# Designs tried in a protein design run: peptides against a protein of PDB entry 5Z08. Part 14

Target 1, 168 residues: chain A of PDB entry 5Z08
Amino acid sequence: RQKDEWAKKTSSLMKQLDWFIGEHLGAMLAAEELGGPVVGELMEIDPDDLSAGFNAHGKLKKATSQPDLDRRQRRIDDIWGPQDEQGQAHKRKRGADEALAASAEMRDLIEQLMNKLVEAGGDNSATYVEIPRESAAARFLVRSKVAMFHPNDARRLRLVDFGRDLDD
Target 2, 222 residues: chain B of PDB entry 5Z08
Amino acid sequence: GLPRLIDAIEEASKIPAKRRQTPIKPTIEKLTTHLYTHGASPDSLLRLADLLTLRNHLDQASLAAITRNLYPSSTVSDEVVLRFIGALGHGQLKPTLALQALFLRWLVMVYHLLENPGVLGQVYGVLFDLLDTAAIRPQLCHLLALVTRRKHVRPFRIQAILTLSRQTGGDPNLTGLLRVFKNYYPEIIVGDATKGRASAFKHPDPQWRQHLDEIQQRRSEA

## One batch from the design tools (peptide; aimed at target 1 V118 L159 G163)

Design b1_p11_3 (made by RFdiffusion4)
Pose (drawn by RFdiffusion4):
Structure b1_p11_3 (pose): chain A 102 residues (1-31, 98-168), chain B 214 residues (1-190, 199-222), chain P 11 residues (1-11)
Amino acid sequence: RQKDEWAKKTSSLMKQLDWFIGEHLGAMLAAEALAASAEMRDLIEQLMNKLVEAGGDNSATYVEIPRESAAARFLVRSKVAMFHPNDARRLRLVDFGRDLDD
Amino acid sequence: GLPRLIDAIEEASKIPAKRRQTPIKPTIEKLTTHLYTHGASPDSLLRLADLLTLRNHLDQASLAAITRNLYPSSTVSDEVVLRFIGALGHGQLKPTLALQALFLRWLVMVYHLLENPGVLGQVYGVLFDLLDTAAIRPQLCHLLALVTRRKHVRPFRIQAILTLSRQTGGDPNLTGLLRVFKNYYPEIIVSAFKHPDPQWRQHLDEIQQRRSEA
Amino acid sequence: SLAEEYLARVL
């Protein structure tokens, strides 16, 4: 099957993203850098793991967030995540993976 | 003759205007004239794109003059296209929004000359996420309309464009893009973009005809 | 993992 390539590509891409977060983004968020990288990654991992966990239930894809988390603000500003309209302490990913003809 | 002019513009581009031993306006005009007559080669286009895209000491009027006369001889590389894509939106590294509108207008006018038009499809999300920026929205919509293929019409983008259409009170450029989206998915709830400058199109065609000569 | 599955969908 062609499956593990979609796995190989994802494990390779995940590492490239973590490198970017650690090397470039955490430092930008500080303005420590190491702390910002760890929390951004944990948040992205939690966000992505849940979006698929729901499959079809669009309502269950929100994660609890600290009040003034800069990681969520950046993710929302970058259009990768969205706050819940009723309250801003829960967050969901934009669902890039959903496709009509997937 | 053209590379020498670019070498001069590049050096002047590195120092402030008042510290220049010569006014640059006469040299910018020579470049503008040369580009009008002969077009820009693939390599010259790349160098000019750097000068238009990176922060330097060149003034707005000079950059706009160069952009307006950026007729390609032959083709347009991905290296050139991506530099203009990376120049879009807000940020300290990026050019003015006015120049960005000119770059987007230029990409529409030279779309048929790209060596790899699919490259715009590979950055589709970068172009789309910027539709909120009103200063460049009309040019973005036209370019996105040319670039949109079925694979790009995803539910999150359908919803995002509908929300933006409602919040802006109905931008006709957004509805024009939604029309293109509907061509791929008619299930969707319901300006046919014209060329932005016909004289520029005509002048480009004249310059491009030299490629048939040998 | 679910993340790998999500990225596979994206790709």

Design b1_p11_3_s1 (made by RFdiffusion4, then SolubleMPNN; from b1_p11_3, 4 letters changed)
Fold by OpenDDE base, seed 4:
Structure b1_p11_3_s1 (fold): chain B 168 residues (1-168), chain C 222 residues (1-222), chain A 11 residues (1-11)
Amino acid sequence: as target 1 above (168 residues)
Amino acid sequence: as target 2 above (222 residues)
Amino acid sequence: SNVEEYLGRIL
């Protein structure tokens, strides 16, 4: 009974997490990967905002009336954005594709982290996932205190075992 | 030989100084003398990296002395690099910030001996996120100046440095790093943040470099 | 559970 309730709760939470990744977190992670703000500094990133690019301040190009900000933004857009109208459409598509890619990366990373935690059977040394790069997804999990890097290898990431902190 | 000295220090590192039967200082001095004379093999470097980065009962002076004499006799593996990178930042299990600064300085000085310099590029974000840590910032900026490639120069990182530069009153190391970024993207508007004196990121210790070159040369002749 | 705390920190 308790195992079944736990399995149901876990399944429900995984569905909520999957939804959150797809609807919100993927775009935010994509923004970070594209050189936008760090996830958590901007609460709402519209996919359309990803297409507009981020100013030198990591803020969305809102039509902020300050001419100096617009010049900085234009140059950053010139560096990172396609210049032409066709380039803007390509930027929007790229933004959506990057959000999907970031969502997929986050899902895969969480899955790997959870699988390793289960497989390790309590051996903390076996709970590490090898990550190919320090991704926005990996950084987000670490900042959220959900994951931690290996103390001696930044390419190894594991879930924080919160259950152990309660037994100490 | 060096392996036996490391064995003795590893065993001593498990025991608090007050409970050691013999003082470790003479063994540390033998180790540092050996390292100064012959350098460390890749295997010895890994073992020493563990001693330096893992929490143990070695005193800070001993750890610093080992780090200052950590001459590679050959190349530096990714594993050794990652041990030092993993030891960076704040935490109770991490080395002191003073020791971390020595590690970063060491990485700068041995950068040309890395088996894969790209490994530092893979952990670029980890390094970059530590720029707010004032105690390690000078050496960290120097390392980042070496490691930075076009792929690392992102708008959020440009902004992060600009923000931190303003907050620090224009730290010359941050200004130096911004100049490195600007080399990849000349169009980056760094504003007043680059009007200040920038660090030139000169080699931290020319004598250490010369001695390293001598150790490296002896191996090529053997 | 660790998973609930994990998810509760992400969500």
Scores: peptide ipSAE 0.018, ipTM 0.268, DockQ to the pose 0.054
OpenDDE base, seeds 1, 2, 3, 5: peptide ipSAE 0.016, 0.020, 0.018, 0.018; ipTM 0.276, 0.289, 0.256, 0.285; seeds 1, 2, 3, 5 fail the geometry check

Design b1_p11_3_s2 (made by RFdiffusion4, then SolubleMPNN; from b1_p11_3, 3 letters changed)
Fold by OpenDDE base, seed 5:
Structure b1_p11_3_s2 (fold): chain B 168 residues (1-168), chain C 222 residues (1-222), chain A 11 residues (1-11)
Amino acid sequence: as target 1 above (168 residues)
Amino acid sequence: as target 2 above (222 residues)
Amino acid sequence: SNVEEYLGRVL
């Protein structure tokens, strides 16, 4: 009974998390990856806002034209790119694509973190996921106190084991 | 005059210390005394920048002494700035990291005399990518704090500082630079990285500044 | 942990 209730609660939480990632967090993470506000200071970022970029006060800025710099810089350039009607449609599409990419990265990272936690069987040393880069997703989880970096290796991330603190 | 002293040092710099007919130290002392008294013209600054940044047979103490007395009598050209920037980082042909730290400190102290302060903004990426080099990080963060504009505050750079701050246990210079970034984007959640001690990026040498101002004033009166 | 047993059943 308690295991089934816990299972239902965890399933419900995972569905809510997936929804939150898809509807809100993905866009915010994309904004953070694009040079916008760090997730937690801006609660609502419209994909259209992601396409416009952020001003010196963290507010959305109007976008200007230059094309070919590297993908992260392209995301910044997409935030700062030309505002013609075709450009707005391309910007909205790019903003949506970036939000989807950020959502996918967050989902994958959470999945890896959870899988490692399960596989470790209580060995905290085995719970670390190797991250190829410090992503907005990884940072968000750490800021949210859901995950922590290895003290000596910022390429290793693990979930915070809240269960140990409850059993002590 | 200063050009003749530079000529003598340039020639001596081509020869290993053990093979020099005359000690270079007295000529270096004359140069540093001249620089302290009169400063360096733009042309002399360029020649001295080459002596400081190019691989030669001058000893580190002499190079450091020249750098510590490198008072501009006028403005600092883009070419001079780019010589010092080009000398930064790791490499067999590059100056020592200790000397690079002195160059960065010098650039901070003469920043207000740059003919085009925008030149540092153009090489911002080169400077930023060197933040992992601990030996130059304090002065590099200070220079970046002066140079940083909104256009430079990019997500990947925010993240790079945050990552490096964690890896370094919260280097106060990185925290200071992150606060500068936050001034351009207040919404940057810097997390616990900003709760720590931050460098205030105070002028590295107030006495050097005062002496520079005296040299600069003498030029305006001439 | 209860989390491990549950995740092992749901995943």
Scores: peptide ipSAE 0.006, ipTM 0.277, DockQ to the pose 0.046
OpenDDE base, seeds 1, 2, 3, 4: peptide ipSAE 0.008, 0.015, 0.012, 0.014; ipTM 0.266, 0.268, 0.248, 0.251; seeds 1, 2, 3, 4 fail the geometry check

Design b1_p11_3_s3 (made by RFdiffusion4, then SolubleMPNN; from b1_p11_3, 3 letters changed)
Fold by OpenDDE base, seed 3:
Structure b1_p11_3_s3 (fold): chain B 168 residues (1-168), chain C 222 residues (1-222), chain A 11 residues (1-11)
Amino acid sequence: as target 1 above (168 residues)
Amino acid sequence: as target 2 above (222 residues)
Amino acid sequence: SNVEEYLAKVL
C-alpha cells in the first residue's frame, strides 16, 4: 500500500517533472546554454524571448578561445545575428529545437542518474554518471541540490541520496 | 492551545530566570511537543520568531529547543524570514552565534515553504557580508547556495570568496559556494580554490524534513 | 507537490 502510493506519487511527480521539463525547463536550459539567464531567475522564458536575444546586461564578455567549446556554443553567434524577418521563423524553430534538445538531455541525464543510484545498491562511489560536458542540465541539478559533482572530477555527477539516512 | 503556551513564554521571557515564580522548562517542553506534533501557524511562527530573535531572559537551551522544533504548519512569511535575517551578525542585542547558526539551518530546511523566496535574494548582501563569521559560515554558505542567482554573482563577490577561501585555507563551504557561482558563470576562473573538497550542501536533517512533510500533509488534508 | 513548490521556488 505505502509503496504503491509512493510509486503513484513518484509517477505523478515524474509526469509533472516531464511536463515541466518539456514546457518550461527545456527552454530555460536552452537559454542558459545559449548564454541567456541562468535557470531560476526567469520561470517563464517564452521560446519567443529566446528568439529576441538577451539584452546587453547578460552579455558575458567573450571568454578567450579555449578550443573545446563544443558545437552548441558556436551556434550562439548564429542566434544573436541580425534579426531579419525571415530569420525570426528560423530562430523560433531553432529555439524550439534547442529547447527540445535540452529537454531530452535533462530527461536522459535524470534517467542515467536514477539508474546508477539503483544499480549502485548503496555504494556512493558507484552512483556517478560520467557526463561529456558541464551542461545546463547538469548545472541545474547541482544548483537545485538534486545532484552533486564528484569532489575531484567535474565529469562525474551523482544524485544526492536523500534516502540513505532513512535505513540507518 | 499553542497561543496560550506562547503567551506564557512571552510573559516569562520578560523576567529573569531567578525571579520567576514558576520554572519555565515545563512550558517550553509543552510548546516543543506541540510544535513537533502540529507545527506552527503563520501567526504563531511570527510570535516565536520574535521570542527567538529579540533579546529576552530565555535561556539558550530553551531557545535552541524551540528552534529545533520550529516546524511551520503552513507557509513562512517574509516578516518571519526578515526577523531571522535581522538577528544575524555581531552585537549585544543579537542572539548568540550558535543560535544564529540554528536559524540559518532552519531557513535552509524551510526554504521551500517561503511565501516569497525572493525576499532572501533582496537581503543577499547582508547574508554575503557575514561569510567572514566562521561560526555561522557553514549554514550561511548553504543558504547562499540556495538563494544565489545570476544577479548576485558579481566580480567583487567572486573575489571576496576567493580571498576568504585563501585566508581560511580552503573552507569546503566557501568552495561549495564558489562552485555555485561557477554554475552561473562557467568562465569564472576560480583557480585552485575549487580543486579542493567542497561541501555538497546536503539537507542538514533528513528526519526533520520527513517530519515537516508529515505536518504539511496533515494541513493539505484538513 | 512540496517538491514542485520547492523546485518552482528554487527555480
Scores: peptide ipSAE 0.005, ipTM 0.249, DockQ to the pose 0.060
OpenDDE base, seeds 1, 2, 4, 5: peptide ipSAE 0.016, 0.018, 0.014, 0.015; ipTM 0.268, 0.256, 0.267, 0.276; seeds 1, 2, 4, 5 fail the geometry check

Design b1_p11_4 (made by RFdiffusion4)
Pose (drawn by RFdiffusion4):
Structure b1_p11_4 (pose): chain A 102 residues (1-31, 98-168), chain B 214 residues (1-190, 199-222), chain P 11 residues (1-11)
Amino acid sequence: RQKDEWAKKTSSLMKQLDWFIGEHLGAMLAAEALAASAEMRDLIEQLMNKLVEAGGDNSATYVEIPRESAAARFLVRSKVAMFHPNDARRLRLVDFGRDLDD
Amino acid sequence: GLPRLIDAIEEASKIPAKRRQTPIKPTIEKLTTHLYTHGASPDSLLRLADLLTLRNHLDQASLAAITRNLYPSSTVSDEVVLRFIGALGHGQLKPTLALQALFLRWLVMVYHLLENPGVLGQVYGVLFDLLDTAAIRPQLCHLLALVTRRKHVRPFRIQAILTLSRQTGGDPNLTGLLRVFKNYYPEIIVSAFKHPDPQWRQHLDEIQQRRSEA
Amino acid sequence: GLAEIEKALRA
C-alpha cells in the first residue's frame, strides 16, 4: 500500500515543524525560548490529536488553555486554530484535513 | 545594456538617498525606459524582484515605476513568483501594502507566462489567509480566482469566505471568488474579473511576439 | 502539509 509514505511524509514533516518551532518561533515568542518551544509543540500536538479523535463530532474538538497563553494567540492569529465563541479558554484546530472528496 | 543599470540600482539600493554621490531618478528612468522597450529577461526579473521585495533604501515612487514597467520578455519563474508571494501581508520584512497591490495586479497580468503556474496552487493557503487585508483584497480575489482548483475548495475556506462576505457587508470581489468556488461545488449557497489594464496587456503582447523570431 | 498529517492520523 501507499500508506506508510503518508506516514513517512508525516513523521518527516513533524520533525521539520518541531525544528522550526525550536529554532525560530520560541525565540520570537520570548519577546525563555526553550520554554515557549515546548509549550507550543505540546499545544499543537494536543490540538492535532484531538481533531481526528472527533472525526465527525465537531463540538468535542476543544482543548483547555491557560488564560493568557501566547501560543494560542499566535496560533489563532496565524489562522491555524480558533477559540470557542462562547469562551476563549478552549481552542480547536481549523480542520485542514477534512475534504469533501477525501 | 540592462544588467549595467540593475548593477547601479543595486548599489544605490544599499545606501541612503542623501549619501548618494548621484541622484538616482535619472538612472531609474533609464531602467524604466529600457524595460518598456525590451522587457525583462528571466534573470533580470529575478534581480528586480529582489529589489522590489527586500527592504532597501529605494523610495516608493521608484519602486512603483519599476513595477509598472515590469514587462517580461519570455517567461516568469517560480523564484520570481514566490518572492512576490512572500512579500504579502503585514510584517517588518515586507513592502508597503500599495506596492503589494501592484505585485498582485502584476501576477494576474503575467499569469499566462509562468513557467509553473501550479506553484501558486502550492501556496494557495498563503494567498487565501490574507483576504481579510482590505488594501490588497481586490487583487487577491482576482489572482485566487485564476488559481482556484477543486482541491483548494475546502469546507474551512468556504466558511471563511462566507463569514468575510457577511462581515464586510458583501464585498463584490469576495462574491466573485465564491462564484469560482461554486463552479467546483454547486452545493454552495450562491465581479467576473476583467484584465486590470488593457494597454499594459497590449504592450506585453508586442514584446512577447519577439519570442517567435529567430 | 498539515492536511497530510491529519489524513495520516485518520488512516

Design b1_p11_4_s1 (made by RFdiffusion4, then SolubleMPNN; from b1_p11_4, 5 letters changed)
Fold by OpenDDE base, seed 3:
Structure b1_p11_4_s1 (fold): chain B 168 residues (1-168), chain C 222 residues (1-222), chain A 11 residues (1-11)
Amino acid sequence: as target 1 above (168 residues)
Amino acid sequence: as target 2 above (222 residues)
Amino acid sequence: GLADILKAMKL
């Protein structure tokens, strides 16, 4: 009975989390990756706002014109490029694609972290996931105190075990 | 003693220079000589921080002279640090930008004496948002280079430095700060912003450091 | 917020 209620509650929470990642968090994480504000400093970021880019203060800027050459810098510069109608549609599409990518990265990271926690059988040393990069998703989980980096290796991330702190 | 000198300067600071019965300069010289010889206790530092940061009738030369001789004999409290941080930026009640640059330089030179170095990390945003202020940027970048931790290196701040670096024609201090950021995240694409000359953030005054060490050593022997 | 959701998932 209690296990079934816990399983139903967990399933409901996972659905809510998946919804939250897809509808809100993905766009905010994408904004952070694109040089926007940190998740939690802005309540809502419109994908259209992602396309407009952010100033040095994390505030929305109006689009300015000059294209510089480097491809990832071009992603930032394409966000800042002139407001041609076609350019705006491409920027909106790109903002949506970055939000989808950030959502997928967050989902995958959570899944890996949860799987490692289950596989470790209570061994905290075995709960670490190796992350290829410190993503906005990884930083968000750490900032939220849901995950922590390995003390000596910032490429290793684990869930904080909230259950053990209750049994000790 | 030092408290009596501070009392006299506090009272004089309430009165415009033209209305003072006695010149304050001899008292300032006694204060700066005392500070140079013995340093300032935590309590004296707080009082001096208020004199330096709050609007009063002291002249800029006197305020600068006090700041240049502001040797801590002990540790520097969070409260003292926050007085100086609160004095930064633009406003009619703020100290001059020249004096703010001296405060930032002082914070760099006494960073190892802070009771809680984490206090500067808590106000990191306040410091970072002042990078557009050219007059304080050199010392501000140096302080940020000391204070920066992984938690402060955010995409929006990386972009802010990159943008400001372009706008300033590649300020060496911004390039230096961006290199500090890259030490935490080697994958940061800095483009041409790091190809320029960077500040090494060397100690601003080696003689001041040596004299501070002598003052600190006398306290450990007492 | 998400932090509460994530905390609730571990409870």
Scores: peptide ipSAE 0.017, ipTM 0.281, DockQ to the pose 0.110
OpenDDE base, seeds 1, 2, 4, 5: peptide ipSAE 0.010, 0.015, 0.016, 0.012; ipTM 0.272, 0.269, 0.282, 0.274; seeds 1, 2 fail the geometry check

Design b1_p11_4_s2 (made by RFdiffusion4, then SolubleMPNN; from b1_p11_4, 7 letters changed)
Fold by OpenDDE base, seed 1:
Structure b1_p11_4_s2 (fold): chain B 168 residues (1-168), chain C 222 residues (1-222), chain A 11 residues (1-11)
Amino acid sequence: as target 1 above (168 residues)
Amino acid sequence: as target 2 above (222 residues)
Amino acid sequence: GLADILRSKKL
């Protein structure tokens, strides 16, 4: 009975988290990766706005026409360069694609972090996921105090185990 | 005196070098010697700021020599500061980036003599937006390290530094500025960006500082 | 997916 209630609660929480990632967090993380505000400063980012990018003040730019795909490493010129007006229709699709990519990265990172926590069987040294880069997703989880970096290696990230702090 | 030297240079600055009746170099040398010995009064400092920041026919070596000897004998007004800030960035009417770097270095070295240090805080956004300009970034980060207060440390600026740090392969000046930000918000996640080498923002010229102190002391005794 | 991770904790 208690295990089944826990499984149902956990399943419900994961559905809510997946929804939140897809509907809200993905766009905010995409904005951060595109040189926009840190997640929590600007709420309700329209995916269409992501295509415009952000100026050095973290304010929406008028969307530039250049289609280059790997916007997560936007060039300085794309983040801070002049607002060129061209190409509205390619812009909406690109903003949506960036939000989807950010959502996928957050989901994958959470999945890896949770799997490592389960696999470690209580060994804290085995709970670390190696991250290829410091992503907006990784930064968000650490700001939220849900994850922490290894003290000596910021390429290693783990979930905060709240269960251990209750047993001590 | 200093005003007459400035008058002569102002008049010469209106005329192309090839059309001047007399070489300006001896007058520039007299000016720089006078500035080194006595410093510049607030009024003279404003006139010199105009000569340095406004487009004229003075050569870059002369402008650099004046800037290197621009010792204030007193305080530095908001108007003087704003002339130098207005001269920063890209544009055909703006000074060269090399001269802009000297202006930023000068502002760092005279920061303690500003009548109102808050004026730099008011233009913080203008300064921060220039961090992409590699030629002025070292001095700009140093100035921002002095000027930064809690009100300036915003999430979008944290993200901008993090992004620029990644794009530059971890510029030590950006790492240093990010450490200054972290002093106001210890919870800032900087990951690998702060593990790297950071600039300590040491005084750019200790000899210039000592000479400035000597000029300032002579004023207090007169 | 996140749902599969939750199923793995039922071990």
Scores: peptide ipSAE 0.015, ipTM 0.271, DockQ to the pose 0.054
OpenDDE base, seeds 2, 3, 4, 5: peptide ipSAE 0.014, 0.014, 0.014, 0.008; ipTM 0.262, 0.257, 0.268, 0.270; seeds 2, 5 fail the geometry check

Design b1_p11_4_s3 (made by RFdiffusion4, then SolubleMPNN; from b1_p11_4, 5 letters changed)
Fold by OpenDDE base, seed 1:
Structure b1_p11_4_s3 (fold): chain B 168 residues (1-168), chain C 222 residues (1-222), chain A 11 residues (1-11)
Amino acid sequence: as target 1 above (168 residues)
Amino acid sequence: as target 2 above (222 residues)
Amino acid sequence: GLAEILRAMKL
């Protein structure tokens, strides 16, 4: 009974997390990877906003016609193609692709972190996932106090064990 | 006196070098000697800031010589600071990046003489946005290291430094600035970006500092 | 937020 309720609750939470990653977090993480705001400063990033790029303040460059904003926008536009209708469509598509990639990276990282926690059987030394890079996903989990880096190795990430803080 | 030297240089700055009746170099040498000996008053600093930052017919060597001898005899006003900040970045009306680097170095060296150090905090975004400009990055990171407060350490700026650090192969000045950010938020994840060599942001010119202190001391005794 | 969801999954 209690295990079945826990399994149902966990399944429901995983569905909510998957939804949140797909609908919101993926675009925000993609924005962070593209040099935009860190997740938690902008709660609403439209994938279309990713195509407009970010100013050096990490704020969305509104497509307002100010000519001197054009040179940094040109470098983003040079990376993302010309401002022509084809360039805007290519930018939107690339923004969506980056959001999907960030969503996939976040899902995979969470899955690895949870699997390692289950496999470790209570050995905290075995709960670390080796990360190939310090991704926006990894940074988000640590800022959220959900994960922590190994004290001596920032390539090793583990879930925070919330169970220990309840027994002390 | 200093005002008359500035008057002569202001008038000469309106005229192309080839059309001047008198060479300006001897007047620039008199100005720089006077500045080295006595420093510049707040009023003289403002006039000199305009000569340095506004487009005129003065040559780059003269502008650099004035900037290297721009010792304040007193405090530095917000208006003077804002003239130098307004001169930063890319544009046909802006000073050369080499001269902008000298202005940033000057702001670092006179930071303790600012009437309101908070003025640089108000323009923090403008300064931070120029970090991608390699020619001014060393001095800009040093100035930002002095100016940075907890309110400026925002997640987007952390990410911007991390991204730029990766793109530059770990510029020591960016690593140094990121360490300053980490002092305000120890929980900032910086990974391998902080394991690299960082700038210590030492004073750019100890001799210039010593000479400035001597000029400032003479004012306190008069 | 996500942190609360992830905390609730470990409980």
Scores: peptide ipSAE 0.018, ipTM 0.264, DockQ to the pose 0.109
OpenDDE base, seeds 2, 3, 4, 5: peptide ipSAE 0.016, 0.017, 0.018, 0.018; ipTM 0.273, 0.265, 0.283, 0.262; seed 2 fails the geometry check

Design b1_p11_4_s4 (made by RFdiffusion4, then SolubleMPNN; from b1_p11_4, 6 letters changed)
Fold by OpenDDE base, seed 5:
Structure b1_p11_4_s4 (fold): chain B 168 residues (1-168), chain C 222 residues (1-222), chain A 11 residues (1-11)
Amino acid sequence: as target 1 above (168 residues)
Amino acid sequence: as target 2 above (222 residues)
Amino acid sequence: SLADVLRALRL
């Protein structure tokens, strides 16, 4: 009974998390990765303020081979550059593509962090996920106090064990 | 007059201190006294900018003393500004970071006397890319706070400040600069980077300002 | 908040 209620609650929360990532967080993480605003600990995200800034309805086009740093900066310049009408449609599409990419990165990172936590069987040393870079997703999880970096290796990220504070 | 004092210092600056026939300190004191009393003309200001920014044999105390007394009697040209901007950053031929901080402080204090304030906006990227240099960051953030316009507030710069703010544990000067950015784009979510104390970017030296105003007033009456 | 969701997932 308690396990089933926990499983249902966990499933409901995962659905809410997935929705939150897809609808709100992905766009904000994309903005941060691009060099927009950083998502704080308390995201009072007004969806209308996000939608006014990130009204990107556009489908994911595979963007071609230009160097990643210049592309991120250009996408940023496209987000904050002069609002020409043709620029707005491309901006909307690129913004949506980045939001989807950021959402996917966040989902994958959460999944890896959760899987490592389960696999570790209580060994905190085994709960670390290796991250290829300090992403907006990783930074957000750390700022939200959901994850922490390894004290000696910023490439290693783990979930904060909240369970220890409840058993005391 | 001031030109002859500059000539003597320029010649002395070519010679190592140990090989000078006469101590330069009395000439530096005369120059700083003259600058304090009368200020520097545009031509003298350019020559002094070269003495301050180019590698020479002048000691750091003398260079700092000249910089602290570098009152413009008139306007500050783009050329003078660009000399000081060109002197910023890391390099064996560049002035010390301590002297660079004094130059940035000077640019803040004379910002209202620039012939073309837009010149700093043109070199905004050069200034911004130096924010990682802790020794000059306070004055650099203050200057950027004065110079920043909507065109400079780009997402990559927002992220760069936010990243640097995290790395520095929330430097109040970076928080202050982020607040300036937020004035142009209120939608900038600064998160914890703005919860901290921000610099108010007050005038660095009110007495220096008052004395500058007195020098400037004498010119308007002549 | 995401933190609350993730905390609740660990409960």
Scores: peptide ipSAE 0.016, ipTM 0.278, DockQ to the pose 0.089; fails the geometry check
OpenDDE base, seeds 1, 2, 3, 4: peptide ipSAE 0.015, 0.016, 0.016, 0.016; ipTM 0.264, 0.272, 0.246, 0.260; seeds 1, 2, 3, 4 fail the geometry check

